# Designs tried in a protein design run: peptides against a protein of PDB entry 2KNC. Part 70

Target 1, 74 residues: chain A of PDB entry 2KNC
Amino acid sequence: KGPDILVVLLSVMGAILLIGLAALLIWKLLITIHDRKEFAKFEEERARAKWDTANNPLYKEATSTFTNITYRGT

## One batch from the design tools (peptide; made by RFdiffusion4, then SolubleMPNN)

Design b2_p27_4_s4 (from b2_p27_4, 22 letters changed)
Fold by OpenDDE base, seed 3:
Structure b2_p27_4_s4 (fold): chain B 74 residues (1-74), chain A 27 residues (1-27)
Amino acid sequence: as target 1 above (74 residues)
Amino acid sequence: SLVEQAILEGLLLALRLLEELKRLLEE
């Protein structure tokens, strides 16, 4: 049986478009996974840096809280 | 995820179209 040329053309066009779209989505997915892994690594490094700071006896906090006895406020 | 689902559905549709195309070409 000979295929309907219009059906063949439309099916090929549709397949190409879907494959192209799928490839773009796969690319976006890979980037998203990569970014999540990088962010997770960043948070781990940040947590480690905070831990290291807490264990460093030479570390002094740059922020100090002062109570002004003369401040009445509103 | 929604993206993973969309990719999977798109790939499945593409495969179905290719299978249908093969069937049409073999007739």
Scores: peptide ipSAE 0.085, ipTM 0.671, DockQ to the pose 0.165; fails the geometry check
Fold by OpenDDE base, seed 5:
Structure b2_p27_4_s4 (fold): chain B 74 residues (1-74), chain A 27 residues (1-27)
Amino acid sequence: as target 1 above (74 residues)
Amino acid sequence: SLVEQAILEGLLLALRLLEELKRLLEE
């Protein structure tokens, strides 16, 4: 007996959709893992830079904070 | 994770559909 054409077509469509969705989710997962690793490296580099700054007696802050006592916000 | 579970479930469902398709084509 031949298969029911409608059943075959619907099953193929369903399989393609699910495989496609799975592939997209895998891709998103890989990107997310990559981004987290890159962010972790960035935070590590920032932590190292702060440590180097704290231990370097030649470091001078480029920015100074001044309080404007004359400013009255409207 | 929720994403890993969704991927796994999607793959399992796809495999089930392919198995059903093979069954129907062999009949």
Scores: peptide ipSAE 0.081, ipTM 0.670, DockQ to the pose 0.171
Fold by OpenDDE base, seed 2:
Structure b2_p27_4_s4 (fold): chain B 74 residues (1-74), chain A 27 residues (1-27)
Amino acid sequence: as target 1 above (74 residues)
Amino acid sequence: SLVEQAILEGLLLALRLLEELKRLLEE
């Protein structure tokens, strides 16, 4: 009969710690889901932009490759 | 996911602790 004060205190502390940890994990999870959705949208937009560029007959690649005949490789 | 499982387990443990506290206070 009667609660053990130490058991009560430790139980309260444990509950607070677990709730706090759970809240942090939920927060992290929500951010992660949000970031993944945003990243997926970004990749879709990037893929669309690349497709549109590829179909443009006026597109000219900005990068060009030249061979240096005097390059020694050192 | 591991995070979802950890959250679920943490919530369940917190609920169990609250139930145990209520039981102890009612004794």
Scores: peptide ipSAE 0.082, ipTM 0.670, DockQ to the pose 0.171
Fold by OpenDDE base, seed 1:
Structure b2_p27_4_s4 (fold): chain B 74 residues (1-74), chain A 27 residues (1-27)
Amino acid sequence: as target 1 above (74 residues)
Amino acid sequence: SLVEQAILEGLLLALRLLEELKRLLEE
């Protein structure tokens, strides 16, 4: 039996499209994994920076409290 | 994940098409 040329061409085209779609999905997956790792690293660095600031005895908080002497509660 | 499943399904379909092509070329 000789192969049906039209069936062969359509099947090749279909295979290429499916492989292309699979490649795009793999690419998206790899990017997503990469972004999650980068985000985790970023959060770790932020946590470390906060920890270093908290343990620095020279750190002064930006928040200050003022008392209004003229305030009456009634 | 849905993406992983879609990749696997697409890969399986591509393999099936390649097998069918090989069969057609061998006939």
Scores: peptide ipSAE 0.085, ipTM 0.673, DockQ to the pose 0.189

Design b2_p27_5_s1 (from b2_p27_5, 21 letters changed)
Fold by OpenDDE base, seed 5:
Structure b2_p27_5_s1 (fold): chain B 74 residues (1-74), chain A 27 residues (1-27)
Amino acid sequence: as target 1 above (74 residues)
Amino acid sequence: DELLLQLLLDALLLALELLKKLLEELS
């Protein structure tokens, strides 16, 4: 017996929902991978910049540590 | 973020099972 029209309609609706959910998963996965790669690159660049600053003979520390001998830490 | 992906994956799997049942009724 030919497929019931209702069954056909429900199958099409189910397929649309599946495509939508699959698209959302793929999109979120791609964004997550992209963001993690960008963050890893940013942390690498930051680490490298810190090393370059430490090895730069022209770098003067903007902060001087003053040890106040009278500071009792209370 | 991971929880949302798991929820979407579970929803996708459920929808796939429902679609398979509907396709079985068409055959």
Scores: peptide ipSAE 0.084, ipTM 0.684, DockQ to the pose 0.138
Fold by OpenDDE base, seed 3:
Structure b2_p27_5_s1 (fold): chain B 74 residues (1-74), chain A 27 residues (1-27)
Amino acid sequence: as target 1 above (74 residues)
Amino acid sequence: DELLLQLLLDALLLALELLKKLLEELS
């Protein structure tokens, strides 16, 4: 089939745009995975800090719990 | 996460289809 110049131009432009969009999606995916790993590390460090605090005899918990024995629950 | 992967896959497939059409028009 003879080449249609308009079809060639539109197909090239469309391919470039889709490849560009695909690259942006890959980049966003990599950032999202990185951020999740960093957040997991932060939660691990926070958990470790809590354990270290629990072993400190100077640590006083600011939270008190009260159990309501009359609560029957609906 | 799954939605982004599906969107990426669809975009890659569509790009390949456009390249195939280009090849057919040049033949």
Scores: peptide ipSAE 0.085, ipTM 0.681, DockQ to the pose 0.173
Fold by OpenDDE base, seed 4:
Structure b2_p27_5_s1 (fold): chain B 74 residues (1-74), chain A 27 residues (1-27)
Amino acid sequence: as target 1 above (74 residues)
Amino acid sequence: DELLLQLLLDALLLALELLKKLLEELS
């Protein structure tokens, strides 16, 4: 019994569509993982820079916190 | 992220099933 031509055509079309969809999902996944890793590295470097600055005895913080004791919130 | 991985896995499994059916018809 030769293969049913209709079954072959539909299966090939379905496989191509699913492989294409899988490739798009892989691409999106790789980009997402890359972006997350890059962001994590950026946050690590930022954290390290803050610690290095905090450990510098010559560093004076530019920001000061003051409590306004006269402020009554409406 | 987990949903994307599951969707990818399901798509790959379905593609493999279609290829298996095709190979069975060609055999």
Scores: peptide ipSAE 0.086, ipTM 0.683, DockQ to the pose 0.166
Fold by OpenDDE base, seed 2:
Structure b2_p27_5_s1 (fold): chain B 74 residues (1-74), chain A 27 residues (1-27)
Amino acid sequence: as target 1 above (74 residues)
Amino acid sequence: DELLLQLLLDALLLALELLKKLLEELS
């Protein structure tokens, strides 16, 4: 007796869902690896910039603090 | 992110188990 048409249809649907889910897993994995590599590169560049700042006597901080003499805070 | 990956992995394993059951019914 041939396989039940319903079983064949359900197996095909299941296979399509599995392929879709596997594709999503692979895609997410690739994105996660990419993002971690990009972040690691960014942190390395930031660490280098901080080192260069410490050793450059001509470096001036972009942020300046100004104290308002007239402000009483109350 | 890790939780979502684990959830997707669990869903994949469940789908594989269901497919195995369907293959057993087909055999």
Scores: peptide ipSAE 0.083, ipTM 0.680, DockQ to the pose 0.158

Design b2_p27_5_s2 (from b2_p27_5, 19 letters changed)
Fold by OpenDDE base, seed 1:
Structure b2_p27_5_s2 (fold): chain B 74 residues (1-74), chain A 27 residues (1-27)
Amino acid sequence: as target 1 above (74 residues)
Amino acid sequence: SSELLGVILEALLEALKLAEELKKLLS
């Protein structure tokens, strides 16, 4: 009568492992959501900085593009 | 965050090891 002690112990350990795995997955999900939110915030701040730069009449672009008219690509 | 995941994973591996040891003792 009743389950073998081995079956009981293994079932308990299995349940604990499954709960731990579930907690791991939840944590991974939370980190992923957090990272995406942080990245979105970063992109928003970058977009705002670009906008502010565009509206600043004193801003001068630090990079200059020069075309070499004598360059032959071949 | 990565450290916490590592700690959780290590705990799960130790629990699995314990289950295997118990299986050996009771089998």
Scores: peptide ipSAE 0.079, ipTM 0.668, DockQ to the pose 0.095
Fold by OpenDDE base, seed 3:
Structure b2_p27_5_s2 (fold): chain B 74 residues (1-74), chain A 27 residues (1-27)
Amino acid sequence: as target 1 above (74 residues)
Amino acid sequence: SSELLGVILEALLEALKLAEELKKLLS
């Protein structure tokens, strides 16, 4: 009950391809998880930096709002 | 990491091409 030589060869090659594809997917998944964790940390650090700035008595806003009362636009 | 992914992908594509050639030779 031996399978055809062609079937054996193609099955072996298919198995190698599937292993390679699985490794690729796992690798991409790990990178994606890592990147999301890094991004989450970045957003947390950004939020902390904003909080620290708000509590700094030396902080001065870099933006100002100017309203030109002489401008008449329709 | 993106470069490694590309290298692996290209290797898989080459392996697939070899499988098709082998299929043609053995059929």
Scores: peptide ipSAE 0.074, ipTM 0.662, DockQ to the pose 0.091
Fold by OpenDDE base, seed 5:
Structure b2_p27_5_s2 (fold): chain B 74 residues (1-74), chain A 27 residues (1-27)
Amino acid sequence: as target 1 above (74 residues)
Amino acid sequence: SSELLGVILEALLEALKLAEELKKLLS
């Protein structure tokens, strides 16, 4: 049973490695989906904040309109 | 999250190393 024991042990270890690899792929997939959902939520919140700012009459833009009088279009 | 993946990957690499050592001892 010496060679049979060797085959059994190696097959079990190989199976554990394959299961571990499959678990890693599933884990990576779940994290990727989660991160994309979180990013989408972040962008939605950012869009909402911009909308709220646009409707706030007290909001002052950080930028000012400057007309370059020296710009002649050429 | 990424840290956990690293830990699991390291454990799998150690298991592979152990498998190679056991193969050497049994063969």
Scores: peptide ipSAE 0.076, ipTM 0.660, DockQ to the pose 0.101
Fold by OpenDDE base, seed 2:
Structure b2_p27_5_s2 (fold): chain B 74 residues (1-74), chain A 27 residues (1-27)
Amino acid sequence: as target 1 above (74 residues)
Amino acid sequence: SSELLGVILEALLEALKLAEELKKLLS
């Protein structure tokens, strides 16, 4: 009757919300796993690109090393 | 995909509001 119908209705709505929340969590988890795999591939490609530049005779390093002739050390 | 998640979340929030309104009407 009145109160019982309310309990049933609220329980059904609660169940739907929980299912929806679970679906969202699963979706987010899948995206997170996908993004981690894509990031790993990106880092691998970056490492390969760096290796290729090292073997290119036209590659000039962006770093310069200088010596301080006045430094005597301690 | 992030936009889709937002749309789904918004729909769930609207469903929750509807549930609260129905609870008030039936109480």
Scores: peptide ipSAE 0.075, ipTM 0.660, DockQ to the pose 0.104

Design b2_p27_5_s3 (from b2_p27_5, 20 letters changed)
Fold by OpenDDE base, seed 4:
Structure b2_p27_5_s3 (fold): chain B 74 residues (1-74), chain A 27 residues (1-27)
Amino acid sequence: as target 1 above (74 residues)
Amino acid sequence: RELLLAILLSALLEALELLEKLKELLS
């Protein structure tokens, strides 16, 4: 006797569901990895741009840190 | 990319619905 048609049908449905779920997980994973790599590149480029600015002899720091020697932090 | 994910999810749900209809026809 061949397998019951209902068993075959349910197994196919289950297989398609699992394949679809796996495809969605892979897709989400690929996007997440891609986005993190792109963000890392952006942060690296931003860091390089800051270094390039700092190495420019014409660049003057807009802010300077001064220590108030008279401030007794009470 | 989120739209593509939504399209894939909707297509999967539609496929499941079609399989349920097939189940009713074959049972």
Scores: peptide ipSAE 0.080, ipTM 0.661, DockQ to the pose 0.096
Fold by OpenDDE base, seed 1:
Structure b2_p27_5_s3 (fold): chain B 74 residues (1-74), chain A 27 residues (1-27)
Amino acid sequence: as target 1 above (74 residues)
Amino acid sequence: RELLLAILLSALLEALELLEKLKELLS
């Protein structure tokens, strides 16, 4: 007996669904890897920029330290 | 990238709907 039409249709639907899900997962994986690499590069560049700033004799901290001698912790 | 994901998802959904219609025609 030939395969039941319903079985054939369900198998085709299942195959298309699996291929589609696989494609989505691969795509999501690729963009996630790309984004992580880009973020890592950004953090490395930021770390280098901070280091270069620390070695720049023209760098002046935006924050100043004030010692309040009148503060007694109350 | 979000647009491509949306296009792929919509194409998958449309394909499933077409197969459902085919099932209705063959049943």
Scores: peptide ipSAE 0.078, ipTM 0.657, DockQ to the pose 0.099
Fold by OpenDDE base, seed 5:
Structure b2_p27_5_s3 (fold): chain B 74 residues (1-74), chain A 27 residues (1-27)
Amino acid sequence: as target 1 above (74 residues)
Amino acid sequence: RELLLAILLSALLEALELLEKLKELLS
């Protein structure tokens, strides 16, 4: 009992809350940075795979382009 | 990693509850 003990308890509670919030923010930041790096690597690998597929002599494009000769771009 | 975040949040909540109980005992 006493104002000093209550001040100590409230200060400890406040400190734990701030440490917890800081830990959560750091955790989220680290995950976000990690995920961005992993996604960048994935997109790079996908880009390489697209180029490798283009160099495969057995690759046949699924799309064909047809020109509509009746469309005069008005 | 979402599981670890959930564990951290639950541990923080439990710590706060324990501090509130301690405050009640020391008040």
Scores: peptide ipSAE 0.076, ipTM 0.654, DockQ to the pose 0.164
Fold by OpenDDE base, seed 2:
Structure b2_p27_5_s3 (fold): chain B 74 residues (1-74), chain A 27 residues (1-27)
Amino acid sequence: as target 1 above (74 residues)
Amino acid sequence: RELLLAILLSALLEALELLEKLKELLS
């Protein structure tokens, strides 16, 4: 009767561990799928924003180019 | 979401500690 009680307790403990591990894996999987969808949407919006900027005649590049007239190639 | 995962993991660890205490009481 003692060994049987220990076997039952170990089986219950093992079942709880497996359920907990399964819940963590499902949670991580759902988050990973969600984050990948959000990232794909973000990259699509970024690609669209770049395309819209290229077609906007009012767009000015933030980069300024200066010619150093004193550069003599020393 | 990381907080919820940490809470779930902490709850699992606490449940294991309780089961170990029950095992000691029933042994």
Scores: peptide ipSAE 0.078, ipTM 0.656, DockQ to the pose 0.111

Design b2_p27_5_s4 (from b2_p27_5, 20 letters changed)
Fold by OpenDDE base, seed 1:
Structure b2_p27_5_s4 (fold): chain B 74 residues (1-74), chain A 27 residues (1-27)
Amino acid sequence: as target 1 above (74 residues)
Amino acid sequence: AELLLGVLLEALLAALKLLEELEKLLS
């Protein structure tokens, strides 16, 4: 059982490392899913705010564009 | 010993699947 003991020990160590790696991957996955859901919610709220602004008759754009008909691009 | 190797292999495959899911989410 000499080499068998080494195989058992290495297999146990490998299993522990893989479990740890799996736990880290699961954690990373959960965080990434959470972040994407939060980002999607943020974009939805931003889109809603934009629509609410569009429906507000008192909203005035802060920027205006004027075309200079005398401008020559050269 | 063969059983332990089988368990180790299954654990490795599971880790690879999790990695694949993470890659899909990040793509």
Scores: peptide ipSAE 0.041, ipTM 0.594, DockQ to the pose 0.031
Fold by OpenDDE base, seed 3:
Structure b2_p27_5_s4 (fold): chain B 74 residues (1-74), chain A 27 residues (1-27)
Amino acid sequence: as target 1 above (74 residues)
Amino acid sequence: AELLLGVLLEALLAALKLLEELEKLLS
């Protein structure tokens, strides 16, 4: 059972391509899942940090509202 | 992560070029 040399070469090339493509897809998939998990953790930590700030007795609001009673803009 | 993917893709393309050259030598 001696397959044609060209068939062997093309089959090997095809196999390497498929393995490489599969590896790339798996790699990209793993990275995407990892990044989404990391982003989810980041958003959770951000939400917790905001909550902790709200409960911190030392927290001072950076913004204030003033009403200028002397302004007549009409 | 994107860098590693790019490097791996380039390595795959390089391997394909080597296979094409090998095919030329064997044909």
Scores: peptide ipSAE 0.076, ipTM 0.669, DockQ to the pose 0.093
Fold by OpenDDE base, seed 2:
Parts: structure tokens; C-alpha cells; sequence
Structure b2_p27_5_s4 (fold): chain B 74 residues (1-74), chain A 27 residues (1-27)
């Protein structure tokens, strides 16, 4: 009925946009929570792997330290 | 993914029905 139709159209458009935005936010939130949990598990596994290497007598560190005999310091 | 899409579609349909009911109250 004239202006009422325009109000209805605007309200429907607004509702669709809000629902769509809410859905995207929920999706992003779920992914973020999932990724944080997976990352935490990865860091735990990495920490365990490092611990296991420390107890292995055959483990050799991939680092080498050398001294520069010509350095006098400042 | 399919479940979420289904839930989203049902939510959209429910929202549209709620809007129609609101229109009935305003008219």
C-alpha cells in the first residue's frame, strides 16, 4: 500500500543482511576456536618431541658454537 | 558444511515467516 511496501522491502533487506552477517561471524568464530585448539595440540606435540630428543643419548644438537680469537671486544 | 547450510536456510525461512507475522500485526 504505497509507502508500506517500501518499509517492508527495507525491513526484509535489513533482516537478510543481519542474518547473513551473523552467520559469517558464527562461522569465523567456530573456525577460530577450532584453529586455536589445533594449534595448542601442535605445540604440545612439539614440546613432547623435544623432551624425547633430550632423553635420547644418540641425539646431536644441530647447533655449533665457535669462538673468534681475534675479537678484543669494546 | 552441508548441515550448516541447511541450518542457515531454515533460519532464513523462519526469519521470513516472523517478518510476515509482524506484517500481519502492523496491518
Amino acid sequence: as target 1 above (74 residues)
Amino acid sequence: AELLLGVLLEALLAALKLLEELEKLLS
Scores: peptide ipSAE 0.053, ipTM 0.640, DockQ to the pose 0.173
Fold by OpenDDE base, seed 5:
Structure b2_p27_5_s4 (fold): chain B 74 residues (1-74), chain A 27 residues (1-27)
Amino acid sequence: as target 1 above (74 residues)
Amino acid sequence: AELLLGVLLEALLAALKLLEELEKLLS
């Protein structure tokens, strides 16, 4: 049963590697889907916040318009 | 997804082959 034992050991090693790789791919896929959904949610919330800001007449933007008279474009 | 499916199938085949070899040892 020596040769059979070697075959079993090699098959165990191969199975562990393949199952491990499969698990990593599943994990990466799930994370990627999750991250994309979360990012989409954050972009939606950002778009909503911008809309609410536009409808709020009391909102003061952090930026001010400044005309640089000394700007010559070169 | 296709790569994952392929890996899962290979892992399944490897597991089945392992079982066959274990059965050979136990028989």
Scores: peptide ipSAE 0.065, ipTM 0.651, DockQ to the pose 0.258

Design b2_p27_6_s2 (from b2_p27_6, 23 letters changed)
Fold by OpenDDE base, seed 3:
Structure b2_p27_6_s2 (fold): chain B 74 residues (1-74), chain A 27 residues (1-27)
Amino acid sequence: as target 1 above (74 residues)
Amino acid sequence: LVLEVLLSALLAALLLLEELLKLLEEL
């Protein structure tokens, strides 16, 4: 009994779809790893810029705190 | 999650390839 031609065609189609899905998942994984590494570098650079700014005698904090002397917390 | 789905998809593709090879050997 020769192989069922329909079974052969469906198996080939299924294999191609699964290989395509696997390739897309690999691609997504590589992008996700890349983006996490880039984000980690960005947060490191942001942290360095904060340290450099903290040592600058010309830097003034943008936030002023006002203490309300009449506020007695009930 | 993504790695597990990838590994399961690769395994399923290999199993289908093996089945295809068996069907071609029966031809």
Scores: peptide ipSAE 0.045, ipTM 0.620, DockQ to the pose 0.160
Fold by OpenDDE base, seed 5:
Order: sequence, then C-alpha cells, then structure tokens
Structure b2_p27_6_s2 (fold): chain B 74 residues (1-74), chain A 27 residues (1-27)
Amino acid sequence: as target 1 above (74 residues)
Amino acid sequence: LVLEVLLSALLAALLLLEELLKLLEEL
C-alpha cells in the first residue's frame, strides 16, 4: 500500500510546526541567557564605578556640613 | 522546564522527520 497522501501532508505540516516552535523556544532561551549576562555585567560595572567615584579625591560630596556655631548641644 | 520542553519538541520533530523519510521511501 503506497503511503496515504493525507498522512504525508499531516506529517509535513506537523514537522514544520514543531521545528518552528522549537526554533522560537531556542531563540527566546538564547536572548534570555544573553540579557541576564549583559545585565549582570552592567550592574557589576555600575557597582565598580560607584566605588571608584567614592574613592576619587576630586569627588566633593555635595554634603556641606555647616556647623551651626549657635548650636551649643545641650 | 523550558529546556525539557525544547528537548521534547526537538525529539518529536526528529521522530516525525524519520517517519516522513520512511513514508518517502515507500513512494
């Protein structure tokens, strides 16, 4: 018995749909892994830049402590 | 979960491809 033409058509359609779905899942997984690695690197670089700025002798903290000469602490 | 779904979908696609090749050899 030759293969049923309907079985061939349905198997081709099923294979195309599953390959397409698998490709989309791989693509989404790769992007998600990439974005998480890039974000982790960005947060590490930002943390380092904050430490470097805090240790920069040219960084004047905007906090001017004005000692109020009139404030004799009780 | 996502990896298991991906592996199961890949396996199902391979099995369908093998079945399609058998159907093509029977023509």
Scores: peptide ipSAE 0.043, ipTM 0.619, DockQ to the pose 0.165
Fold by OpenDDE base, seed 2:
Structure b2_p27_6_s2 (fold): chain B 74 residues (1-74), chain A 27 residues (1-27)
Amino acid sequence: as target 1 above (74 residues)
Amino acid sequence: LVLEVLLSALLAALLLLEELLKLLEEL
């Protein structure tokens, strides 16, 4: 029985598709890990910036509480 | 011949996967 040329062609096509799919999965995995590391770094830098702001004696909260001296709470 | 080409292609694909895993560890 000669090599079934159709079986050979289908096997090569299947192998190319599997390699292409594996490459796309690896690429997606690399990006996903990169994005998670970058996001974690960004959240750490944002946390540090909040700590620096809290320790700055020149920082005034945007919220000012005014006591209304004319308000007699009934 | 055909089996040898398929086996060599499979081996090359495994070696490429190992190099991609090393790049993932460096990232």
Scores: peptide ipSAE 0.033, ipTM 0.551, DockQ to the pose 0.028
Fold by OpenDDE base, seed 1:
Structure b2_p27_6_s2 (fold): chain B 74 residues (1-74), chain A 27 residues (1-27)
Amino acid sequence: as target 1 above (74 residues)
Amino acid sequence: LVLEVLLSALLAALLLLEELLKLLEEL
């Protein structure tokens, strides 16, 4: 009995669909890895910028502590 | 017929591979 033409057609269609699905999964994986690397770089640069701001000699804290010399804690 | 379908499937697989390579170059 020669190969059932329907079985051959369905197998080829299934193979094309699996290749297309694999390509989409690989693409999604690559984008996800890229986005995670870019986000990690952005968070590192933001952490450095905060650290550099804390060490900037031009940065003055917005908070000033006033000691009330008349406040004798009873 | 069967050989034509197999050849068309191989061609489709190659085109999908080429598209995947382009997506890799754009990433």
Scores: peptide ipSAE 0.038, ipTM 0.588, DockQ to the pose 0.061

Design b2_p27_6_s4 (from b2_p27_6, 23 letters changed)
Fold by OpenDDE base, seed 2:
Structure b2_p27_6_s4 (fold): chain B 74 residues (1-74), chain A 27 residues (1-27)
Amino acid sequence: as target 1 above (74 residues)
Amino acid sequence: LVEEVLLSALEAALKLLEELLRKLEEE
C-alpha cells in the first residue's frame, strides 16, 4: 500500500515548519538573553560612572531647580 | 559556536526526518 502521497507531503511540510519555528524561537531566545546580559552590564557600567562623577568635586549638574517665591499653592 | 551548534542540530533534525520518511515509505 503506497503511502498516501498527501500524508507524506503534509507530514514533511509540518515537520519542516516545526523545525523552522523551533530554530527561530531558539535564535530569538539566545539573542534576547544576550541583549539582556549586555544591557545589564551597560547599566552597571553607567551606574559606576555616575558614582565616580558624584565623587568628583568639579562635577556640576546640568539641571538647576528654581523655586518661585511668589507661588502660593492652594 | 552557537551557529555551529544550530547547524548541527538542523542537520540532525533533517536526518531524523529522512529516517521517518524512509520508515513511512516502507509501510
Scores: peptide ipSAE 0.059, ipTM 0.663, DockQ to the pose 0.121
Fold by OpenDDE base, seed 5:
Structure b2_p27_6_s4 (fold): chain B 74 residues (1-74), chain A 27 residues (1-27)
Amino acid sequence: as target 1 above (74 residues)
Amino acid sequence: LVEEVLLSALEAALKLLEELLRKLEEE
């Protein structure tokens, strides 16, 4: 007693759609996790570089604070 | 690497679908 050919075709189409949707969700999840890990690593390296620069005795700040004694803050 | 894994997963899913269809036709 073979199932109706229409039922078989509709079940196959539904299965393909579900597999495709699952694959897209898994793909998006993996990319999102990867990108967040890479971004976290980049921010950590940037934070270290800032600390190393601030603690480097050879680092001369390019910004000289000029205290304008005539600036009355009006 | 990720693309190869995804391709292999897709192939495995298609094989499982073919097996399910075969079992459905045998009933």
Scores: peptide ipSAE 0.061, ipTM 0.658, DockQ to the pose 0.101
Fold by OpenDDE base, seed 3:
Structure b2_p27_6_s4 (fold): chain B 74 residues (1-74), chain A 27 residues (1-27)
Amino acid sequence: as target 1 above (74 residues)
Amino acid sequence: LVEEVLLSALEAALKLLEELLRKLEEE
């Protein structure tokens, strides 16, 4: 019972679409894992830089706090 | 890496297509 050529074409198109979707999901997953690893590395490097700064006796804070005693608040 | 994943996906697509065509020829 030769299936209709239309059924064949639709099955082929459906298979290609499913494979394309699977490939996109795998790609997105790999990128997401990569980005999370890179972000984790960035946060580790930032934490290390903060630690090194805290132990450096030459470090001076760039910001100073100024208290305005005349501010009454409205 | 991307190219290898795309090639592997394309090969899997072709294999599934060949399997569908084989099932079609058996009927």
Scores: peptide ipSAE 0.064, ipTM 0.670, DockQ to the pose 0.155
Fold by OpenDDE base, seed 4:
Order: sequence, then C-alpha cells, then structure tokens
Structure b2_p27_6_s4 (fold): chain B 74 residues (1-74), chain A 27 residues (1-27)
Amino acid sequence: as target 1 above (74 residues)
Amino acid sequence: LVEEVLLSALEAALKLLEELLRKLEEE
C-alpha cells in the first residue's frame, strides 16, 4: 500500500521547512553565543585595563571635579 | 568551524528525512 502522493509531498514540504527553521535557529544561537563571549571578553579586558591603570603609581586622573560656588541653581 | 557544524547538521537532518521517507514508503 503505497503512501498517498499527497502525504509524501506534504511531509517533504514540512520537513524542508523544519530543517530551514532549525538551521536559522542554530545560526542565530551560534551568533548570539559568539557575540556574548566576545563582549564578555571585551568587558574583562576593559576591566583589567582599568585596574592596571589604577594600580599605576604614575597615573594621574585627567578628570577634575570643580564646584562652582557662584551657581545658585536659578 | 561554524560552517562545518552547519553542514554536518544539514547532512544529519537530510539523513533523518530520508529515513522517515523510507519508513513511510515501507508502510
């Protein structure tokens, strides 16, 4: 009893759609994981660079805080 | 590396599809 040609066609179409969707999900997942790892590495390197700068006894902060005593907030 | 993983996944999915079609043909 051969399967109905319609059942075969619908099953093949459904399978192709599922494979395509799975491939897109895998691709998106891999990119997302890659980007998260790269971003985490970047933030770690940035944090390390900040600590190294803070531990440098020759480092002088370029930012100075000044209070304008003449500003009355009007 | 990513392309190889995607190709291997696609090949595995095609093999599963062929197996499903074979089972459907045997009934």
Scores: peptide ipSAE 0.066, ipTM 0.666, DockQ to the pose 0.101

